# Peptides against a protein of PDB entry 5Z08, part 242

Target 1, 168 residues: chain A of PDB entry 5Z08
Amino acid sequence: RQKDEWAKKTSSLMKQLDWFIGEHLGAMLAAEELGGPVVGELMEIDPDDLSAGFNAHGKLKKATSQPDLDRRQRRIDDIWGPQDEQGQAHKRKRGADEALAASAEMRDLIEQLMNKLVEAGGDNSATYVEIPRESAAARFLVRSKVAMFHPNDARRLRLVDFGRDLDD
Target 2, 222 residues: chain B of PDB entry 5Z08
Amino acid sequence: GLPRLIDAIEEASKIPAKRRQTPIKPTIEKLTTHLYTHGASPDSLLRLADLLTLRNHLDQASLAAITRNLYPSSTVSDEVVLRFIGALGHGQLKPTLALQALFLRWLVMVYHLLENPGVLGQVYGVLFDLLDTAAIRPQLCHLLALVTRRKHVRPFRIQAILTLSRQTGGDPNLTGLLRVFKNYYPEIIVGDATKGRASAFKHPDPQWRQHLDEIQQRRSEA

## One batch from the design tools (peptide; made by RFdiffusion4, then SolubleMPNN)

Design b2_p23_7_s4 (from b2_p23_7, 10 letters changed)
Fold by OpenDDE base, seed 4:
Structure b2_p23_7_s4 (fold): chain B 168 residues (1-168), chain C 222 residues (1-222), chain A 23 residues (1-23)
Amino acid sequence: as target 1 above (168 residues)
Amino acid sequence: as target 2 above (222 residues)
Amino acid sequence: MDELAEALRRGDLGRALLLLLSL
C-alpha cells in the first residue's frame, strides 16, 4: 500500500516534472546556456556576467577570454540580431531546438541522478553522478536544492536525499 | 485610481481614528477591492508597504485587510521586501506579531515575484534570529525554507534549531527547516528532533495563489 | 500534486522541492 502510494506519487511527480521541463524549464535552461537569465534567479544577469559564467561555488567567474565567449557572442548576435521575419523564424526554431536540447539534458541528468540514488541502496558515497560539464541543468538542480555537488569534486553531482529523513 | 485611494489612506493614517471626520473603512474597502481586481503596481506596492510597516493610526483590521489583498500586479522590489523585513521583530515601533506573521505569509506567497530573491538571503540572519518568536515561527520557517542556501547552513544555526526544537517540544516547522538544512548537509544529525511530523510548508492560501496568477496573467497579455 | 505542478510552473523550485520532500 505505502509503496504503491509512493509509486503513484513518484509517477505523478515525474509526469509533472516532465511537463514542467518540456513546457517551461527547457526554454529557461536554454536561455541560461545561451547567456540568458539564470533559471530560478530572477536576477537579470548582465550579459557580461553571463559571459563570465559561475564557478563551482555559484560565484561569478572573472570574465576569462575563453573561446566560449565567441560562441555565446555569435549566439547572442543570432538572438539579438535584426528581427527580420526570417531571422525571427530562425530564432524561434533555434530557440525551440535549444529548449528541446536543454529539456533532454535535464531529463537525462535527473534520470541518472535518480538511478544512482536507487542503486546506492542508501550509501551516500555511491549516489554521485559524474557530470561532463556544469550545465545549466546541473546548476539549476543545485540552485534548486535538488542536487548537490561533491564537496571536493564539482564534477560529481548527487540528489539531495530528501527521502531518508522520512524512513528514520 | 489606486494612487488616490492610497493618498486618502496615507492622510487618514496620520490622524487618530477618534479624530477622523470620515470613517476610513469605506476607503479601505475600495482599496482592497481595487487590489483584488487589479493588484498593486511596484510604486503602489512600496507605498502600501510603508503604510503597513510604519507606525500609524490605522487599525489592525484595516492593515490585515490590506495585507490579505496585497496582490502584486508585477514584480516585488528589494525595497518592498526590505520594508517588510525591517518591520519584523520586537519593539514599540514594530507592527504587531500577528501582522508580522501576515507579512511573512505574504512574502512566502509572492516569493516567486521577487525581483531579487537574493535579498532575503542577505537578511537571512535577521530572519533566523526571530525563530524563538512563537507567533511568527510557522511563517518564518516557511520563508526560511525557501530562502536557505548552503552558505546559511552553519553549525551554530543547526545547533540553534536543535536547541529550539527541544525547547518547543519538536515544533513541526522547526523540524521542516532542519530537514531543509539536512538537504544541504546530509551529515547533519537531526536526532530525535526530526522524529516528529515536519511541516511540508504548503502554500498558505491556494485561492490567493490562483487569484495572484490571474492578476499576473493579465500583465503578460498587456 | 497540483500544488507541486503549480510550484514548478511558477519556477518556485524551492516550494516544489519542499513539496517533493513532503511526499
Scores: peptide ipSAE 0.025, ipTM 0.322, DockQ to the pose 0.098; fails the geometry check
Fold by OpenDDE base, seed 2:
Structure b2_p23_7_s4 (fold): chain B 168 residues (1-168), chain C 222 residues (1-222), chain A 23 residues (1-23)
Amino acid sequence: as target 1 above (168 residues)
Amino acid sequence: as target 2 above (222 residues)
Amino acid sequence: MDELAEALRRGDLGRALLLLLSL
C-alpha cells in the first residue's frame, strides 16, 4: 500500500516535471546552452536586451562593434536577435529544436540520476551518473540543489539523497 | 480569522500592485497583528510558507513583515521546513537573499518546534552548499550549527569550510561552524582558523523567543 | 501533489524537486 502510494505520487510528480520541462524549462536551458541567461538568474530579459547578446558570464553585451562574435553569441543573435521576416520562421524553428533537445537532455539526465539512485541500494558511491559534459541541465540541477557533482570529478553527478543522509 | 486574511493576501499576490483595486497593506497589517497575537496553525504556516517562498506580486516589505511575525502556535511540519529550504539559493524565481536570511533566522528560532528535527539533517548538503553565499552565511552557519551531527562532519566539508574561511578572511560564522565540527572530531586539525573570533550562535532575537513561548504556552493550557 | 504542481507551474523547480525527493 505505502509503496503503491509512493509509486503513484512519484509517477504524478514525474508527469508534472515532464510537463514543466517541455513547456518552460527546455527553452530556458536551451537559451543558457546557447550562451543566454543562466536559468534562474535572468528571467526578466527585456526582448531588447536579447538583441544585444550575452557575454561569457551571461550578462548583456553592450553593442561593442568587435567582430569576433563568439559562435555562441552568433547563435544567440541568430535565435534571439532582430528577426527579419524570412529569418523569423527559420529562427523560430531552430529555437524550438534547441528547446526540444534541451528538454530531452534534461529528461534523460533525470531518468539516469533516478535509476542510479534506485540501483545503488544504499551505496552512495554507486549513485553517480557519468555526464559527458557540464550541460545547462546538469548545472541547473546542481544550482537547484537537487544534484551534486562528485567532489573530485565534475563528470560525475548524483541526486542529493535526502532520505539516506539520515540512515548513515 | 487567519484563513480569510490569508485568502485575501493570496488573491492579491496574483495581481501587480498597480492593478490591485484595494491596497494590500491594511490586510498585511491585520495578518501580522493576528500572527503576533495568536500565532499560525500548521495549516496556516504551510499557506504562509507558500506566500513567502513562491514568486508573487507581494512587495519585499510585506514579505519581511509576515516572516518577522511568523509565530507557530503549534509544531512546524517537515513540509513547511522544506518550503523554506527550497526557497534558498540563487535564482530569479527564488526570494531575495535578504528574505532568505530571514527564513534561515526563522528556522533557527523555531528549531525546537520542528515535528522532525531530522528533516534538516536530510537536507544538510543543500544547506552546506550555500555557505559561499555571503548574504545568508551568518544565519546559515547558525542553522548548520544546530543541525550538524557526527555523520555530517566529513573530510570534504571540513576542507570546504577551511577553504571558504581563507577566502573570506576568516568569517566568524565559519569559524563557529568549524568549532562545532571539532566537537564531534576533536582530532580535526583546524589550524589557525579556530583561533580567531567565532560566533557564539546566540539566539537571534530574545524578544521574539519570549513572545513565541507565550503563544506556545497558550496551546498547552487549551 | 497540488503543491508540487504549483511549484512546477511557477518554475520553482528547486522546490518541486525537493518535494519530489521528500516523497
Scores: peptide ipSAE 0.020, ipTM 0.305, DockQ to the pose 0.330; fails the geometry check
Fold by OpenDDE base, seed 5:
Structure b2_p23_7_s4 (fold): chain B 168 residues (1-168), chain C 222 residues (1-222), chain A 23 residues (1-23)
Amino acid sequence: as target 1 above (168 residues)
Amino acid sequence: as target 2 above (222 residues)
Amino acid sequence: MDELAEALRRGDLGRALLLLLSL
């Protein structure tokens, strides 16, 4: 009974997570990977910083020149205006593909983290997943306080066991 | 049980208050107490949604009291959601804007219990077109912040929010919604509209949330 | 932060996201 309820709750949570990842989080993680805003940080993105775009490091390029209001409008038109149907389709497709890739990465990471937690049987040392890279997905989970890196190894990530941390 | 209380209220709702043989208030209090203790099943939620959204002879205080105690014991169906969405807007047959704000607040608080969260995405346009209604805008922006997907972020909607933000002197809720849009398209030039204070869209009622969780947990143990 | 952790624990991911975006 309790196991079945836990399984149902877990399944419901996983469905919600999957939905959230696919519909929301994947696109934002993809934006972060593409040098967009960091998911879950205080995005006090100054509008002026947004207009300047992101540098190669995801940091806002300091707007060197006051972009003329007309140049800002042209950039909006270049982003949203009738570009040739083919160019807009390609940019939309690329953005969709990146969002799908980020969604898949986040799903896989969560699945691995959950599987390790279950397999560890309460041994916190056995709950670590090895991550090949510090992805936007991994960073998001850590910023969200859902996961934590190993204190001595940033390649190892585990779920935060909120049940145990309340008893200590 | 809850069904019998709903039956009594449904019958009373058909009759003007001045023509009722018995005051409805004691029955409303029994209903709200029951809802607070046990929550509402999907079937009961649908019946209560009809009582709340359809024009009847229930007083506004009773309708508000039911809405404030409308704890789902389970999931919330698409049909229940659509009843509340259909009750939004201007018109003599619509609930008061104060009650509509309570409905939107409720939808925010139960969003995680929707059987199909996508249903709100399907009616996104209906919700978005109500942003000019100041009385419901805070709750509406919060709901839209939950519902918004990349497919909803369109140039015309960006421009609509920017225009409305200027007209309202930078409503923090609109700024918050525009920030959500920007998460899908970081290149959105929000101009001065996002320099202002944005709403954090915090949970409208932490105590209500805690009590909802207790109701939901009891169902999982039964 | 606590509300975010709580929202995530509850599977209220939309709220968790809003909280994350508000931080």
Scores: peptide ipSAE 0.025, ipTM 0.325, DockQ to the pose 0.038; fails the geometry check
Fold by OpenDDE base, seed 3:
Structure b2_p23_7_s4 (fold): chain B 168 residues (1-168), chain C 222 residues (1-222), chain A 23 residues (1-23)
Amino acid sequence: as target 1 above (168 residues)
Amino acid sequence: as target 2 above (222 residues)
Amino acid sequence: MDELAEALRRGDLGRALLLLLSL
């Protein structure tokens, strides 16, 4: 019964999480992997810095001039509007592909983390997933305090057992 | 049982208080006690949503008391959600703005129990267009913060929040919602609108949440 | 922090996200 409830809650959670990953988190993680802003960092981006776009290091380029409010709205519309230009379609497609890849990576990582948690049967030492790299997905989970790295091995990630670790 | 209490209240709701043969308050108290103890089934929730959202002769205190005790024992259907959303805004046939704020607060507190959370995303525009209504704005921003998805973050809505934030002197709830938007699009220029205090959109009532969890857990054990 | 953990435990990803973003 508790397992079924946990399974239902987990399934609902997984559906919501899957949806969240697919619709939102994947794109943000992809942006982070592409050198965009770190997911969850409230970068106070100065309006002037945003108008200049991101450099190759995910840092805002310094904008040389404050665009008028109308120019800002146009730039927002240009960024978010239907980009009819072929180059924008390619950038959107690439962005969509990167978002899909990031979504898949996050889904797989969460699935592995959850499977290890279930398989471990309460042994916290057995809950670690080996990660090939410190991905934006892994970093996000750690920043979110959903997961933690092994203290001695940054290639090992586990879910935070909120049932046990909050009582400690 | 709960259905019989609802029947009695439904019948009483059709009659002005001065013309009722029996006081309804004792029945409302029995209802709220039952809801607090056992919660409401999906069917009962729908009936109660109609009582809360449709114009009737129930007093505001009774409606507020029912809303404050509206614990789902199970899931919340799309139909129930849509009743509450349909009751929002200005109009002679709509509930008071105070009651609408309670409905929005309720939706925030039961969001995780929705059968289809996507239903709120479908009515996102309706919710968003009510942000100018100061009386419901705090709870509305909180609900929108939960509901907001990348597809909802549009340039015109960003501009609408920025404009409304300026007009309101930087309402913390609007600043909070704008931060949520910025999370989907970090490139959103929030300017001075985000330099102010933002709402953290904390759970409106931790005790209510705990009691809801207890009701939900009893169902899973049954 | 506790509210975030609780939101995540409850599957309230929207709240968890909000809380994450409010940090």
Scores: peptide ipSAE 0.024, ipTM 0.313, DockQ to the pose 0.039; fails the geometry check

Design b2_p23_8_s1 (from b2_p23_8, 15 letters changed)
Fold by OpenDDE base, seed 3:
Structure b2_p23_8_s1 (fold): chain B 168 residues (1-168), chain C 222 residues (1-222), chain A 23 residues (1-23)
Amino acid sequence: as target 1 above (168 residues)
Amino acid sequence: as target 2 above (222 residues)
Amino acid sequence: EWAKKLKELEGVYQRLLQGYSEL
């Protein structure tokens, strides 16, 4: 009974999360991966700044290069600018495919992070997921304070234990 | 001023009621009186949204009192809206369903003050998926009735409401929402179970509206 | 296990919405 209620609530919340990721976050993450605006920093981040990634505290690493405004504008135009109908269809398809890929990556990453935190049984060292790259998904999770990098290894990401932070 | 009252409540919210040196109730009363008289600025609304939506040691009566007096003096930002949306649903970290119902009621009452009403349309699916939660359904249906656009009226959502309407014995709020859907797609067959009384989604508190209008007018004159 | 997973999922969802709002 209680387990079934928890399962139902979890399933409902998973559907909400999947929807939120798929309908909103995935497109924005895909835009970030394509060199568009950062999820969370829409107006100020140059695509070149996107490549810098985030430090262990979720702060953007300072881009070493000055933002190329023309390159930024071109990338924005390449991502959002008017294309011919065929170019728009291809761009929409590519954008949809990238949004689906980003959504899947975010979903899988969240699931791995949650599973590791559950499996670790309170051992913080066992809560880390190895990430192959600093994806837009990983960066967003860190910026949102959902996840944190290992202090010594940016390839290791763990979920922030929201249960502890609220009970302390 | 309001910021100092919020500061005091934020600090008190970190401490269990039994460990507080000073009763918080007088400060809550000062806050609610101030909110009733002057409303909340955008910055104050954000801080109050965090106090209302994040788990803290404030009692349910205090949270409800703040929510009932949460008059915006200005606009309501997307950030404030999303704090309240993020607080919806089942969970141990979520506010009580009673408080969530107050949040949804508040969103209905301040809908015309949203900086971007489209933000609720962006989270439409999140709201829609909560329709099975009976405790918040009345306010949720009302909010969805305001938010619904043609793009949201999808076959699967039509079927979901019809199914839920049958399962609930024709909840008037679901029937009301189906009527909103039917405005976009007249061909929607509202089955016999939905021939019942539909909610008209009237303003939930005319006095609150009037008082909000008085607060908003004072801003336009300033 | 399920309760913990749900808490984490709730936290994730809230923070994602928050992160989305801070856009």
Scores: peptide ipSAE 0.112, ipTM 0.344, DockQ to the pose 0.257
Fold by OpenDDE base, seed 1:
Structure b2_p23_8_s1 (fold): chain B 168 residues (1-168), chain C 222 residues (1-222), chain A 23 residues (1-23)
Amino acid sequence: as target 1 above (168 residues)
Amino acid sequence: as target 2 above (222 residues)
Amino acid sequence: EWAKKLKELEGVYQRLLQGYSEL
């Protein structure tokens, strides 16, 4: 009985987390990875906005003219890509794919961090996850005080033990 | 007229009941009768909002009687709304929670007469942060149900309602508010604790509404 | 063990939401 209630609560909370990551956080993380604003500076980023890309100041590129090389390649694809409904659909699809990728990265990172904390059995040295890069996901977790880097190794990330602070 | 009645009550409100030369009750009865018959103009509403929300020596029964008869004859200004919002919450200088519940009920009943309904959306955070206050929660949830737009439905507020719903054993008003949130984000997972009966947020007083409509109609014919 | 995992998950979720709200 109690185990089943805990399992249901855990499953419900995981679904809420997955929803929050997928519907809100993923697009913002993708924006940060694409050189957009840091997560939260833009309150709502539509995946469609990700297709427009960002300027050097992290602002959404309005359809303004300046041809930086990556802008040139996107603009070449925008100029020579079918201007039709299909070209807009491809841009929307790309923005959605970036948001999905960022959501998956955040979800996987959280899962790894949680699993390592449980497996460590209270040994703080064993709680670190090795991250391949400092992603927007990793940065967001640190800013949110969910995770912390190893003092001497920025490739090692651990979950903050919220369990201890509430039992003390 | 109504202004002279308000003047007399304002002066009496400065003096403790035991030190008044004349009983205020007959003047309150004249005021409430006038309000019931004619409603209150925008200027009179502002003065009455100050009497209701500011700390004075009026008794709770008189304040409640004025609030129950506070029919607008016209529109309700942002200033009047903000007086009532400023009176909400805990504090020794604030009105009683029972009176605050009447103010929230009044705002629900006059919502369609607001000059700018958007003013409540600007103070949405202030209203939302009071959801833990059980005494005002029913009326507060109803008001929030009217005011809520997509911009207000944020992850932290979703979680706050879910948490408070669990803590309260699934308050129907919180479930009702969460259902309003779900209209903007259908994917919101309403946990098992919220599978309870949601409030439908029906009009609090149909007779009061009918009488308000009669007062408002007389203005359109004048 | 399950209670600990749930508590950690709640903490993660709350901090993510708080971090998002402070932005």
Scores: peptide ipSAE 0.133, ipTM 0.342, DockQ to the pose 0.264
Fold by OpenDDE base, seed 2:
Structure b2_p23_8_s1 (fold): chain B 168 residues (1-168), chain C 222 residues (1-222), chain A 23 residues (1-23)
Amino acid sequence: as target 1 above (168 residues)
Amino acid sequence: as target 2 above (222 residues)
Amino acid sequence: EWAKKLKELEGVYQRLLQGYSEL
C-alpha cells in the first residue's frame, strides 16, 4: 500500500517534470542555445538589449549600432509572414527538433544529477556529474539553485541537497 | 471535520444574511483555521471552489478569507481549475474582480500541484482575452507567464499585447508577458512604447508558499 | 532509497518552477 502510493506519487511527479521540460522549458533552452534570450534573465534584460542579440557566449551583444528596425521587422515577417508553406514548415520543424534536443539534454542532466546524489551515499565529493559543455540546461539549473558548479572546475556539476540546507 | 464545516456553510450560503438563524462568521473562522492547519482534500477543494465561484449569499470578506486559506493538502484537479477559470471576466453571475484577482493569485501559487498543468493551456484563449481587464491584469499576466508555450505564441497575440501595452502606457506586467513570448521567439520586437521595467513575476506570497510546503510534507509522511 | 529519490525529485521540480517564476 505505502509502496504503491509512493510509486503513484513518483510517477505523477515524473510526468509533471517531463511535461514541464518538454512542453515549456525545452523551447526556452533551445532559444538560449540559438543565441536567444537567457532563460531567467529575460525579465531583467532590457528590450533594447534583447534586440541586439546574443554573442557566442550567450551574453547580450551591446548593440553598438541601432539594429535597423526594418531588418527586425523583416525577421519577424520571415518567421510569421506568409512565406511559402514549405519554408515555414522546415523552420518550424528545425525549431521543434532543437526544442526536443534541449528537452532531452535537460532531462538526461537532471537524471544524472539525481542518480549521482543517491549513489554518493552522503559523500559530497562523489556527487559531481561531468558535463561535456556549459549548456543552457546546466546554466538554468545553476541559476535556479538546483545545481552548483564545482568551485575549481566548471565541467563538474552537482545537485543541491535540499534536505541539508534546511538544518544549517 | 472539514466536510461538516463545508456542509454548514453550503446550507448558510443559500440563505440571505438577514434571514439566517445563526451567524455564519464563527463557522467561517473554524473552516479557515482548519484549512490553515490541515489543508483541503481534492473532494473538499472542489466543494470550496463551488462555494467561491457560484453566486450565493456569502459576504465578500468570508469568500476572501476562504480563498486566502485555500491550501491543497494534495493535488488540484482539472475540475477545480476549470471552476476558477469559469468564474473569470465580467458578468452579473460572476464573482467580483477583486475576488477573481485572488483566484488568479491562488492558481499561480498552486500551479506546481495541478494534476494536469496542460488544462490551463487548453483554456489559454479565455485567459488571454481578459488582458484588457485592468483589475486582474497583474495576476493574469503572471499566470499566463507560467502557462505560455510555443503553440500559444501567435502573431495576432503578439500584436494584441503590443497594442494593449501602448494603450496602457507600457504596463510592466504586459512587458513581462511579452518577454516570456520572446523566450520562444527572440525576434519579437518590443517597440519603444513597451520600453520600460518588466514585472519579474516573483512568487506573490513567500509565507503562503512555506506554509503550503509544510502541509504537503505532513501528507507525504502519513 | 526511493523516498530519498522522491524528495530530491520534488525539490528539483519545485526549484525549477520557482527558478522559472523568478526569471
Scores: peptide ipSAE 0.126, ipTM 0.375, DockQ to the pose 0.290
Fold by OpenDDE base, seed 5:
Structure b2_p23_8_s1 (fold): chain B 168 residues (1-168), chain C 222 residues (1-222), chain A 23 residues (1-23)
Amino acid sequence: as target 1 above (168 residues)
Amino acid sequence: as target 2 above (222 residues)
Amino acid sequence: EWAKKLKELEGVYQRLLQGYSEL
């Protein structure tokens, strides 16, 4: 009985999450990934910080795995390449494909984060998911305070434990 | 005063050099000396912007000398900015690309004195579309680096810079601008062409900056 | 284990909605 109620609640919530990601968040994440507006708060980058960011010490966060980056850049190139007249229908289709890809990435990342938190059994060191890249999905989760990066390794992301705040 | 010097130059600008009764050079030297000592008020700055941007009979050396001494004593209005932006690009009625590069350099150096820095953001597209013009690209990239906000970082512009960077063999100024874009969108692939040296967009003229600061300080004491 | 996973999922969903509403 309790397991069945739990399973029903989990299934219902997963459907709501999948709908929210697919219908709303995915397009915005895709837009961010493609160099559109960021999902969530505009980090106001001070113009002076922009000029200062050109100083040699701005650690180019090591390009995540070159292949995935190359694929994303190709997607940007494909979507936003020269607007030949035939491009509006292709642009809509490509936009939809990128929204689907971003939705899938967000969903997969959430699932991995949740699974790692459950599997860790309370070991905070085991809760980290290795991310191949700093995606719009990963950044959104961090901005939304759903996830946090490892302090020393931006390739490691963990779910914020919402469970602990209720037992105190 | 400065208005009378501008009046004399405006009148001389209507007449071809060979038909002038008096050489303009001494008047230009007086103007540039005055500008160096006192700067230009907003009203004088607008009149000088018209002299610099509109087609007239002034020689390029005189126009360049005025531009190099164009110290604002106060703020820079949107109208002044728009005169300089309107003068950019190719066309028979537009200033030379060398003079346009000086205008862009000036806009970089006075950016902190703009009454409304947002005006440059409104004309961002106009500026961005000129990146293919090699003669003005260094100063244009620097100005765009100051002006760029998240709303300007669009996929088509990312692609345009990447394409132009490949075509130019990795122009350091374009690499610099891509780095600005990457601050907003870390996922932007700075390809192998952009692994090269990026421009740091340092102040173009530290001595000019210091002298501007001295002129601006006198305004705060008045 | 299951109760914890549900609680985490609820938290994730609520924060995602909140993060979206702040856009």
Scores: peptide ipSAE 0.138, ipTM 0.300, DockQ to the pose 0.224

